# Peptides against a protein of PDB entry 3V4L, part 121

Target 1, 386 residues: chain A of PDB entry 3V4L
Amino acid sequence: GQPLAKDKVALLIGNMSYWEHPKLKAPLVDVYELTNLLRQLDFKVVSLLDLTEYEMCNAVDEFLLLLDKGVYGLLYYAGHGYENFGNSFMVPVDAPNPYRSENCLCVQNILKLMQEKETGLNVFLLDMCRKRNDYDDTIPILDALKVTANIVFGYATCQGAEAFEIQHSGLANGIFMKFLKDRLLEDKKITVLLDEVAEDMGKCHLTKGRQALEIRSSLSEKRALTDPVQGAPCSAEALVRNLQWAKAHELPESMCLKFQCGVHIQLGFAAEFSNVMIIYTSIVHKPPEIIMCDAYVTDFPLDLDIDPKHANKGTPEETGSYLVSKDLPKHCLYTRLSSLQKLKEHLIFTVCLSYQYSGLEDTVEEKQEVNVGKPLIAKLDMHRGL

## One batch from the design tools (peptide; made by RFdiffusion4, then SolubleMPNN)

Design b2_p16_1_s2 (from b2_p16_1, 9 letters changed)
Fold by OpenDDE base, seed 4:
Structure b2_p16_1_s2 (fold): chain B 386 residues (1-386), chain A 16 residues (1-16)
Amino acid sequence: as target 1 above (386 residues)
Amino acid sequence: SMTTEVVSTDPELKAL
């Protein structure tokens, strides 16, 4: 028969805004496009941008809580990385320069933990450099992996080689995602799908002799990303998993705020990623005696590190939100919250209405505090160390 | 012509 997945769960991490390293661009687009494709494949997708070491550890721990017997687990990483002694290290955004293994997440350690969950399939897609880090002489003592015969690694590049991104005047993919996205929905064994992606990369003039996909697998069964999820969750663990994932993807409801002056504001929310939300405000009713009015958001929690200069923009693109801008309403003010994983408490902020009456020179302000609870990933309490 | 550049994601680690 066709293999069945008990469930399908993906963690996608895109690190680009490094503190001590060159900034990347491709991870933004790559994580977003892969998220949309994996959702079409009935994956529960957690998509995270720009994680610190601590935040990456917690994201992996939360991902491991979503794994269980016969679940398909997919980890995608796009960012800086290295490979020492056949161990792949994902570099957090707060990693020092030079970084070492103690500053990074070892993929083979994550694989060990995934194997303890008795998963149906373990897929790693690693869009990072695989050069040796000569500043890290540490030989990691990894415990022996179990023989599970359900493991696939897709490395965007060869051992000891660099990964590349395609820079255009606009948004562009990394080289690996550029070819992966065209095939990801195909009903093929995952190793066959990746082999076809490797052939496509090898035929492209931009990538030929520069970057080649390496496939490392121990996959005894015909498993595909298209494999259907086994029906309604019958186990308590499957119900918990579905609830945890649903919590991590629940947006605040849109609000209609009414001010004393008779102005009505629509406050709306959109998810770009599991840790990235756009807030937008629009004037939906204005009394005729009010000539001008704007609705600003302010007084955000300090944990979110929101620069007011980047808040309340006339376009989503001015916030750095290029991907969801088509799905957003027009003629709003937009604010991008890019670090929801840092939110310890409820998201409380102020909506400030600034307005002017006809025949008055002075601008009037009215303020309303809004509590939207814990949006998206902030519901997982990723700050609770085990 | 949109210039297509292929750029390494190598972090260019600095010696201490």
Scores: peptide ipSAE 0.278, ipTM 0.785, DockQ to the pose 0.717
Fold by OpenDDE base, seed 2:
Structure b2_p16_1_s2 (fold): chain B 386 residues (1-386), chain A 16 residues (1-16)
Amino acid sequence: as target 1 above (386 residues)
Amino acid sequence: SMTTEVVSTDPELKAL
């Protein structure tokens, strides 16, 4: 019979905005496109951008809570990284220069913890460099892994080699995601699918002799990412997993604010990632005696590090939101909250209406405070240890 | 001609 997954869960991490290292561009598009493809495959996807060491550890811990016997687990990482002694290290955005194993997450440690959950399939997709870090002399003492015939690694590059991105005049994928996205929906054994991606990379004139996919697998069964999820959640653990994922993806409801002047504002919310939300405001009703009015959002929690110069833009693209702009309402003011994982409290902010009456030169302001609770990933108290 | 540049994602680590 066709294999069944008990459930399917993915954690996708894209690190770009490094503090002490060169900034990347590809992880933004790569995480977004992979999220949309894995959702079409009935994966529960957590997608996170620009995580610190502490935030990455907590994201992995929350991902491991979603894993159980017969669940398919997928970890994708795009960012800086290295490989020492066959151990892969993901580099957080706050990592020092030079970084060491103590500043980074070891993928083989995550694999050990996934094996303890008795998962049905473990897939690692690592879109990072695999060069040795000569500043890290630490030999990781890894405990012996259990012999499980359900592990697949897709490395974007060979051992000791670099990974590359394609810089174009716009948004572009990394080399690995460029080829992976064209095959990911195919009903094939995951190792066969990755072998076809490796062939496509090897045929392309841009990638030939620069980057080659490496596949490591113990997978003895014909498991595919297309394998159907087992039907109605019959266990208490499956219900808890569904609730935990739903909490991490709950947007605030759109609301209509009414001001004393008779102006009505629509306030709306959109998810770009599990930790990235766009707020948008639009004037839905204006009295005829008001000639001009604008609705600004301000007074955000300090933990979100929102620069007012980047808030209240006339287009999503001016906020850095190039991916979801087609699905957003037009003729709004847009604000991008890119660090929802840092939110310790409720998201409380001010909506400020600035307006002018016909025949008066002076602008009038009215303000309303809005509490939207903990949006998206902020419902997972990723800060529970500080 | 749109020059497609292929750039390494390798961080140049600073020697201490």
Scores: peptide ipSAE 0.286, ipTM 0.788, DockQ to the pose 0.676
Fold by OpenDDE base, seed 1:
Structure b2_p16_1_s2 (fold): chain B 386 residues (1-386), chain A 16 residues (1-16)
Amino acid sequence: as target 1 above (386 residues)
Amino acid sequence: SMTTEVVSTDPELKAL
């Protein structure tokens, strides 16, 4: 019969905004496009940008809680990385320069933990460099992996080689994602799909002799990313998994705020990623005696590190939101919360209405505090170990 | 012509 997945879960991490390393660009687009494709494949996708070591560990732990017997697990990583002695290390944004294995996440350790969950398929898509780190001579003592015959690695590049991104004047993919996205929806065994991606990449004049896809697999069964999810969650574990995923993707409800002056503000929320939310404000009613009014959001929790210079923009693009801007209401003020994984408390903030009456020179301000609870990934309490 | 540049994602590690 056609193979069935008990469920399908993906963790996508894109690290770009490194503290001590060169900044990347491609992971933003790559994580976003891959998220949309995997959702069309009925994956439960957690998408995270710019994680610290601690936040990456917690994201992996939460991902492992979503894994169970016969579940398909996919880990995608785009960022800096290295490979020592056949072990792949993902580099967090807070990693020192130089970094060591103690500052990084070992993919083979994650694979070991995925094997303990008796997963139906383990897919790793690693869009990172695979050069040796000469500053880390640590030989990891890895425990022997179980023979599960369900492992697939897609490395964006060969062992000891670099991965590349395409820089244009606009948003562009990394080389790997550029070719992967064109085939990802095909009903093919995952190793056959990746082999076709490797052939397509090998025809590219930009990467010929610089980057080649490497496929490492023990997959003995015909498993595809298109494999249907086994019907309605019959187990308590499947129900818990569905609830945890839904909880990590729950947006705050849109609110209508009424001010004493008679102005009504619509407050809305949109997800860009599991840890990135856009807040938008619009004036939905204004008394005719009020000639000008603006609704600003302010007084965010300190954990979010919101720069007021990047808040309350006239366009989503001015906040750094280029991907979801088409789906957002027009004529709002926009604020991008890019680090929801840092939120320890409820998201409480102030909506400040500044307005002017006809024939008065002085601006009047009214303020309302808004509590929207824990949005998106902040509901998973990724900080519980701090 | 928009010049397509291919840029390495090598972290360029610095010696201590």
Scores: peptide ipSAE 0.279, ipTM 0.780, DockQ to the pose 0.709
Fold by OpenDDE base, seed 3:
Structure b2_p16_1_s2 (fold): chain B 386 residues (1-386), chain A 16 residues (1-16)
Amino acid sequence: as target 1 above (386 residues)
Amino acid sequence: SMTTEVVSTDPELKAL
């Protein structure tokens, strides 16, 4: 019979906005495209951009809470990284220059913890550089991995080699994701699927002799990403897992705000990633005596580090939101909250209505405070654990 | 012109 997954859980991390290292572009599109594909495969997907070391540790811990016996776990990482002594290190955005193993997450340590959960399948997709870090001579004494025969690594590049981005018209895709996305939905053993992706990369003139996929597997069973989830949650643990994931993906409900002047504002929310939300405002009713009015969002929690210069844009694209812009209503003001993982409290902010009456030169302002609770990943309280 | 550029993600090469 076809193998059944008890559940399917994915953590996707895309690091781009490094503090002390060159910025990347591809992880944005790659995490988004992979998220949408894995959701079509009935994965519970947590997608996170631009994580610090602490935030990456917490994201991994929350991911491990979703893992249990017979669950399929997938970790995708796109960002800077290195490989020392056959150990893969994911570099957080706050990593110093030079970074060391103490500033980075070891993938093999995560694998050890996944093996303790008795997972049905462990897939690592590592879209990072695999060069040796000459500034880190630490030989990690890793505990011996259990012989679980359920591990698959897809490395975007060969050992000691670089990963590359294809930049086009201001967007970029990783070379690995470009080929992976075309096959990811195929009902094939995951190692066979990755081998076909490797062949496609090898046929491309852009990648031939520059980047090649490496597959490392102990997978003894015919397991696929298409393997169906075993039916209704049969255990209390499966219910808890479903509730934890649902909490991390709950958007605030759209609100209709009424101002004293008689203007009505629609306030809406859209998820770009588990830690990235777009807020949008639109004027839904305006009295005829009001000639102009705009609804700005302001006074965000300091933890979010929202630059007012990037808030309240006339297009989603002006906020840096290129991916969800088609699904957003038109003719709004848009604000992108890109660091929801940093939110310790409820998301409280001000909606400021600026308006002008016919025949008055002065603008009038009315303000309403809005509390939307903890949106998306902020519900997991990733900051409370240490 | 839609310039397609293939850019290394290597942090050492982008610092040059």
Scores: peptide ipSAE 0.193, ipTM 0.706, DockQ to the pose 0.511

Design b2_p16_1_s3 (from b2_p16_1, 8 letters changed)
Fold by OpenDDE base, seed 1:
Structure b2_p16_1_s3 (fold): chain B 386 residues (1-386), chain A 16 residues (1-16)
Amino acid sequence: as target 1 above (386 residues)
Amino acid sequence: SMTTEVVSTDPELKPL
């Protein structure tokens, strides 16, 4: 019969905003597009941008809690990376210069932990460089992997080589995602799909002799990303997994705020990623005696590191939100919260209405505090232990 | 090697 997945879970990490290393661009688009494709494949997708070492460890731990016997697990990483002695290291945004294995996440350690969950399929898609790190002489002693015959690695590049992003004036994919996205929905064994992606990449004149996809597989079964999820969740573990994933993707409900002056504001929320939310405000009612009014959001928790210069923008794009802007309501003020994984407390902030009456020169302000609880990934408490 | 900005001789590609 056709193989069935007990469930399908993906963790996607895109690191771009490095502190001590060159900034990247492609991971933004790559994580977003891959999220949308994997959702069409009935994956439960957690998508995270710009994680520290600690936040990456916690993201992996939470991902491993979503894994169980016969579940398909997919890890995608886009960012800086290296390979020493056949071990792949993902570089967090806070990694020092030079970075070492102690500052990075070893993919083979994650694979070991996934094998302990008795997963149905383990897919790693590593969109990172595979050059040796000459500043790290550590030979990791890895425990022997179990013979599970269900492992697939898609490396964006060959051993000792670089992976590339396209330098364009706009949003562009990495080279790997550029070709992967065109085939990802095909009902093919995952190793056959990746082999076709490798052939498509091999036809690209830009990457010829610079980047080539490497497939490493022990997959003995005909498993595809298109494999249907086995029926309604009948186990307590499947219910917990579904609830935990849903909790990590719960947006705050839209609010209608009423001010004493009779102005009504709509406050709305949109997810760009599991750790990135857009807040938007709009004036939905204004008394005729009020000639001008604007609704600003302010007084965010310090953990979110919100620069007021990037808040309350007239367009989503001015906040750095280029991907979801088409799905947002128009004529709002927009604020992008890009670090929801740092939120230790409830998201409490102030809505400030600034307005002017006809025939008065003075601007009047009214303020309301808003508590929206823990939005999206902040519900998983990815800061637990800090 | 760190990801040295090996200045890609191809201006259209940047290493990850």
Scores: peptide ipSAE 0.209, ipTM 0.629, DockQ to the pose 0.067
Fold by OpenDDE base, seed 3:
Structure b2_p16_1_s3 (fold): chain B 386 residues (1-386), chain A 16 residues (1-16)
Amino acid sequence: as target 1 above (386 residues)
Amino acid sequence: SMTTEVVSTDPELKPL
């Protein structure tokens, strides 16, 4: 019979906004497109951008809580990275320059923990450089991995080589995701699918002799990303997993705010990623006596590091939201919250209505505080240790 | 001799 997954869970991390390292661009598009494809494959996807070391550790811990016997686990990472002694290190955005293994997440340590969960399949897709870090001579003493015969690594590049993004003026994929996305939905054994991606990448004149996909596999079974999930969650563990994932993806409901002047504002929310939300405001009712009226969001929690200069934009694109802009209402003011992982408390903010009456020169302001609870990933309390 | 500068239309690759 076709193999069945008990469940399918993916963690996708895209690091771009490094503090001490060159900024990247591809991880934004790559994580977004891969999220949408894996959702079509019935994966429970957590998608996270720009994580610190601590936030990456917590994201991995929360991912491991979603894993259980016969669950398919997929970890995708796009960002800076290195490989020392056959161990892959993912570089957090707060990593020092030079970074070391103590500042980075070892993929083989994550694999060990996934093997303890008795997973049905472990897939690692590593869209990072595999050069040696000459500033880190630490030989990680990793515990011996179990022989589970269910491991697949897709490395975007060969050992000791670089992975690349395309320098484009607009949004572009990294080289690996550019080819992976075209085949990801195919009903093929995951190692066969990745081999076809490697062949497609190998035909690209841009990457010929610069980047080639490497597949490392111990997968003894014919498992595919298309393998159906076993029906109804009959176990308490499956119910807990479903509830935990649902919490991490719950958007606030749209709100209608009524001001004393008789203006009505619609406040709406959209998810770009599990830690990235767009807030948008629109005027839905305005008295005729009010000639000008704008609804600004302000007074965000300090934990979110929201620059007011990037808030309340006339387009989603001016906030840095290029991916979900088609799904957003037009003619709003838009604010992008890109660090929802950092939220310790409820998301409380102020909606400030600025308006002018016909025949008055002075602008009037009315304010309402809004509490939307913990949106998206903020429900997982990824900060419980700080 | 018009040297047609073949503007290499190949996008620059940046390492991750």
Scores: peptide ipSAE 0.362, ipTM 0.672, DockQ to the pose 0.060; fails the geometry check
Fold by OpenDDE base, seed 2:
Structure b2_p16_1_s3 (fold): chain B 386 residues (1-386), chain A 16 residues (1-16)
Amino acid sequence: as target 1 above (386 residues)
Amino acid sequence: SMTTEVVSTDPELKPL
């Protein structure tokens, strides 16, 4: 019979905004497109951008809590990275220059922890460079891995080689995601699907002789990303996993704010990623005696590091949100919160209404405080040291 | 012509 997954869980990390290293562009689009494809495959997807070392460790720990016997686990990483002695290291955005293994996450350590969960399938998709870091003399003493015939690595490039992105006059994928996205929904054994992606990359004139996909697998069974999830959650563990994932993806409800002047504002929320939310405001009712009115958001928690110059834009694109702009209502003011993982408390902010009456030159202001609780990933308390 | 530039994601590490 076709194999069944007990559940399907994915963690996607895209690091771009490095402090001490060159900034990347592709991970934004790559994480977003892969998230949408894996959701069509009935994966529970956590998608995170621009994580520090501590935030990456906590994201991996929360991902491991969602894993259990017969669950399919997928880890995708796009960012800077290196490979020493067959160990792959993901580089956090706060990593020093030069970085070492002590500043980075070892993928083989994550694999060890996934094997302890008795997972049904372990897929690693590593969209990073695999060059040796000559500034890291550490030889990781890896404990002996359990012999499990359920591991698949897709490396975007060969051992000791670079990965590349395609820069156009706009947003573009990394080379690996450009080919992976066209095949990811195919009902094929995951190693066969990745081999076809490798062939497509090898035929392309842009990538031929520059970058090649490497597949490493122990997978003895015909497992596919299309494999159906086993029906209704029969276990307490499956219910807990579903609740934990739902908690991390719950948006605040849209609300209508009423001001004393009789103006009504709709406040809405949209998820771009598990740690990135767009706030939008729109005027839904205005008295005829008010000629001009604008509704802006301000007074955000300091932990979010929101620059007011980037808030309250007339388009989603002016906030840096190019991916979800088609699904957002038009004629709003937009604010992008890109670091929800940093939120320790409730998201409390001020909605300020600025307005003018017909025949008065003076602008009037009214303010209302809004508490939306902990949105999205901020519900997982990723700042609590265990 | 839209020049397609293919750029490495390799961080040029600073020599110590």
Scores: peptide ipSAE 0.281, ipTM 0.786, DockQ to the pose 0.706
Fold by OpenDDE base, seed 4:
Structure b2_p16_1_s3 (fold): chain B 386 residues (1-386), chain A 16 residues (1-16)
Amino acid sequence: as target 1 above (386 residues)
Amino acid sequence: SMTTEVVSTDPELKPL
């Protein structure tokens, strides 16, 4: 019979905005496109950008809480990385230069923890370099893996090689995601799907002799990413998993704010990623005596590190939001919150209406405080693990 | 007919 997944859960991490290392571009598009494809495959997807070491550890811990017996787990990582002694290390955005294993997440440790959950399938897609880090002479003592015969690694490159992104003026995929996305929806055994992706990459003139996909698998069953989820959640653990995932993806409700001057503002919210939200404001009613009015958002929690120079933009693209801009309302002011994983408390901010009356030179301001609770990933309380 | 060879500037590959 066709295998059934008890559930399907994916953690996607894209690190780009490194503090001490070269900035990347591809992880933004790659995580977004892969999120949309995995959602079409009925995966519960947590998508996270620009995580510190601590935030990556917590994201992995929260992902492991979503795993259980017969659940399909997929980890995707795009960013800087290295491979020492057959161990893959994902580099957090706050990693020092040079980084070491103590500053990085070991993928084989994550696999060990996934095997303790008795998962139905473990897929790792690693879009990172696999060069040796000569500044890390530490041989990690890893616990022996269990024999589970349900493991697949797709490495974007060969051992000791680099993975690449395409430098374009616009948004572009990394080389691995460019070919993976075209096949990901195919009803094929995951190792066969990845082998076809490897053949497609091997035909690319740009990467020929520079990057090649490596597949490492111990997969005894015909398991596919297309495998259907087993029915309604029958266990308490499945209900908890569904609730935890739903909490991590709940947007604030759109609000209609009414000001004393008679202006009405629509306040709306859109998810770009599990830790990235766009706030948008629009004037939906203006009294005729008000000649000009704008609705600004301000007074964000300090933990979000929101630069006012990047807030309240006339386009989503001016905030750095290129992916969801087509789905956003037009003629708004836009603000991108890119670090929702840092939010300890409720998201409280001020909506400031600045307006002018006909025949008065002075600008008037009215302010309303808005509490939207914990949006998206901030509901998981990723800070509680220490 | 001047065939403007669109010099396909081969996209620069940057390592991850």
Scores: peptide ipSAE 0.298, ipTM 0.627, DockQ to the pose 0.061; fails the geometry check

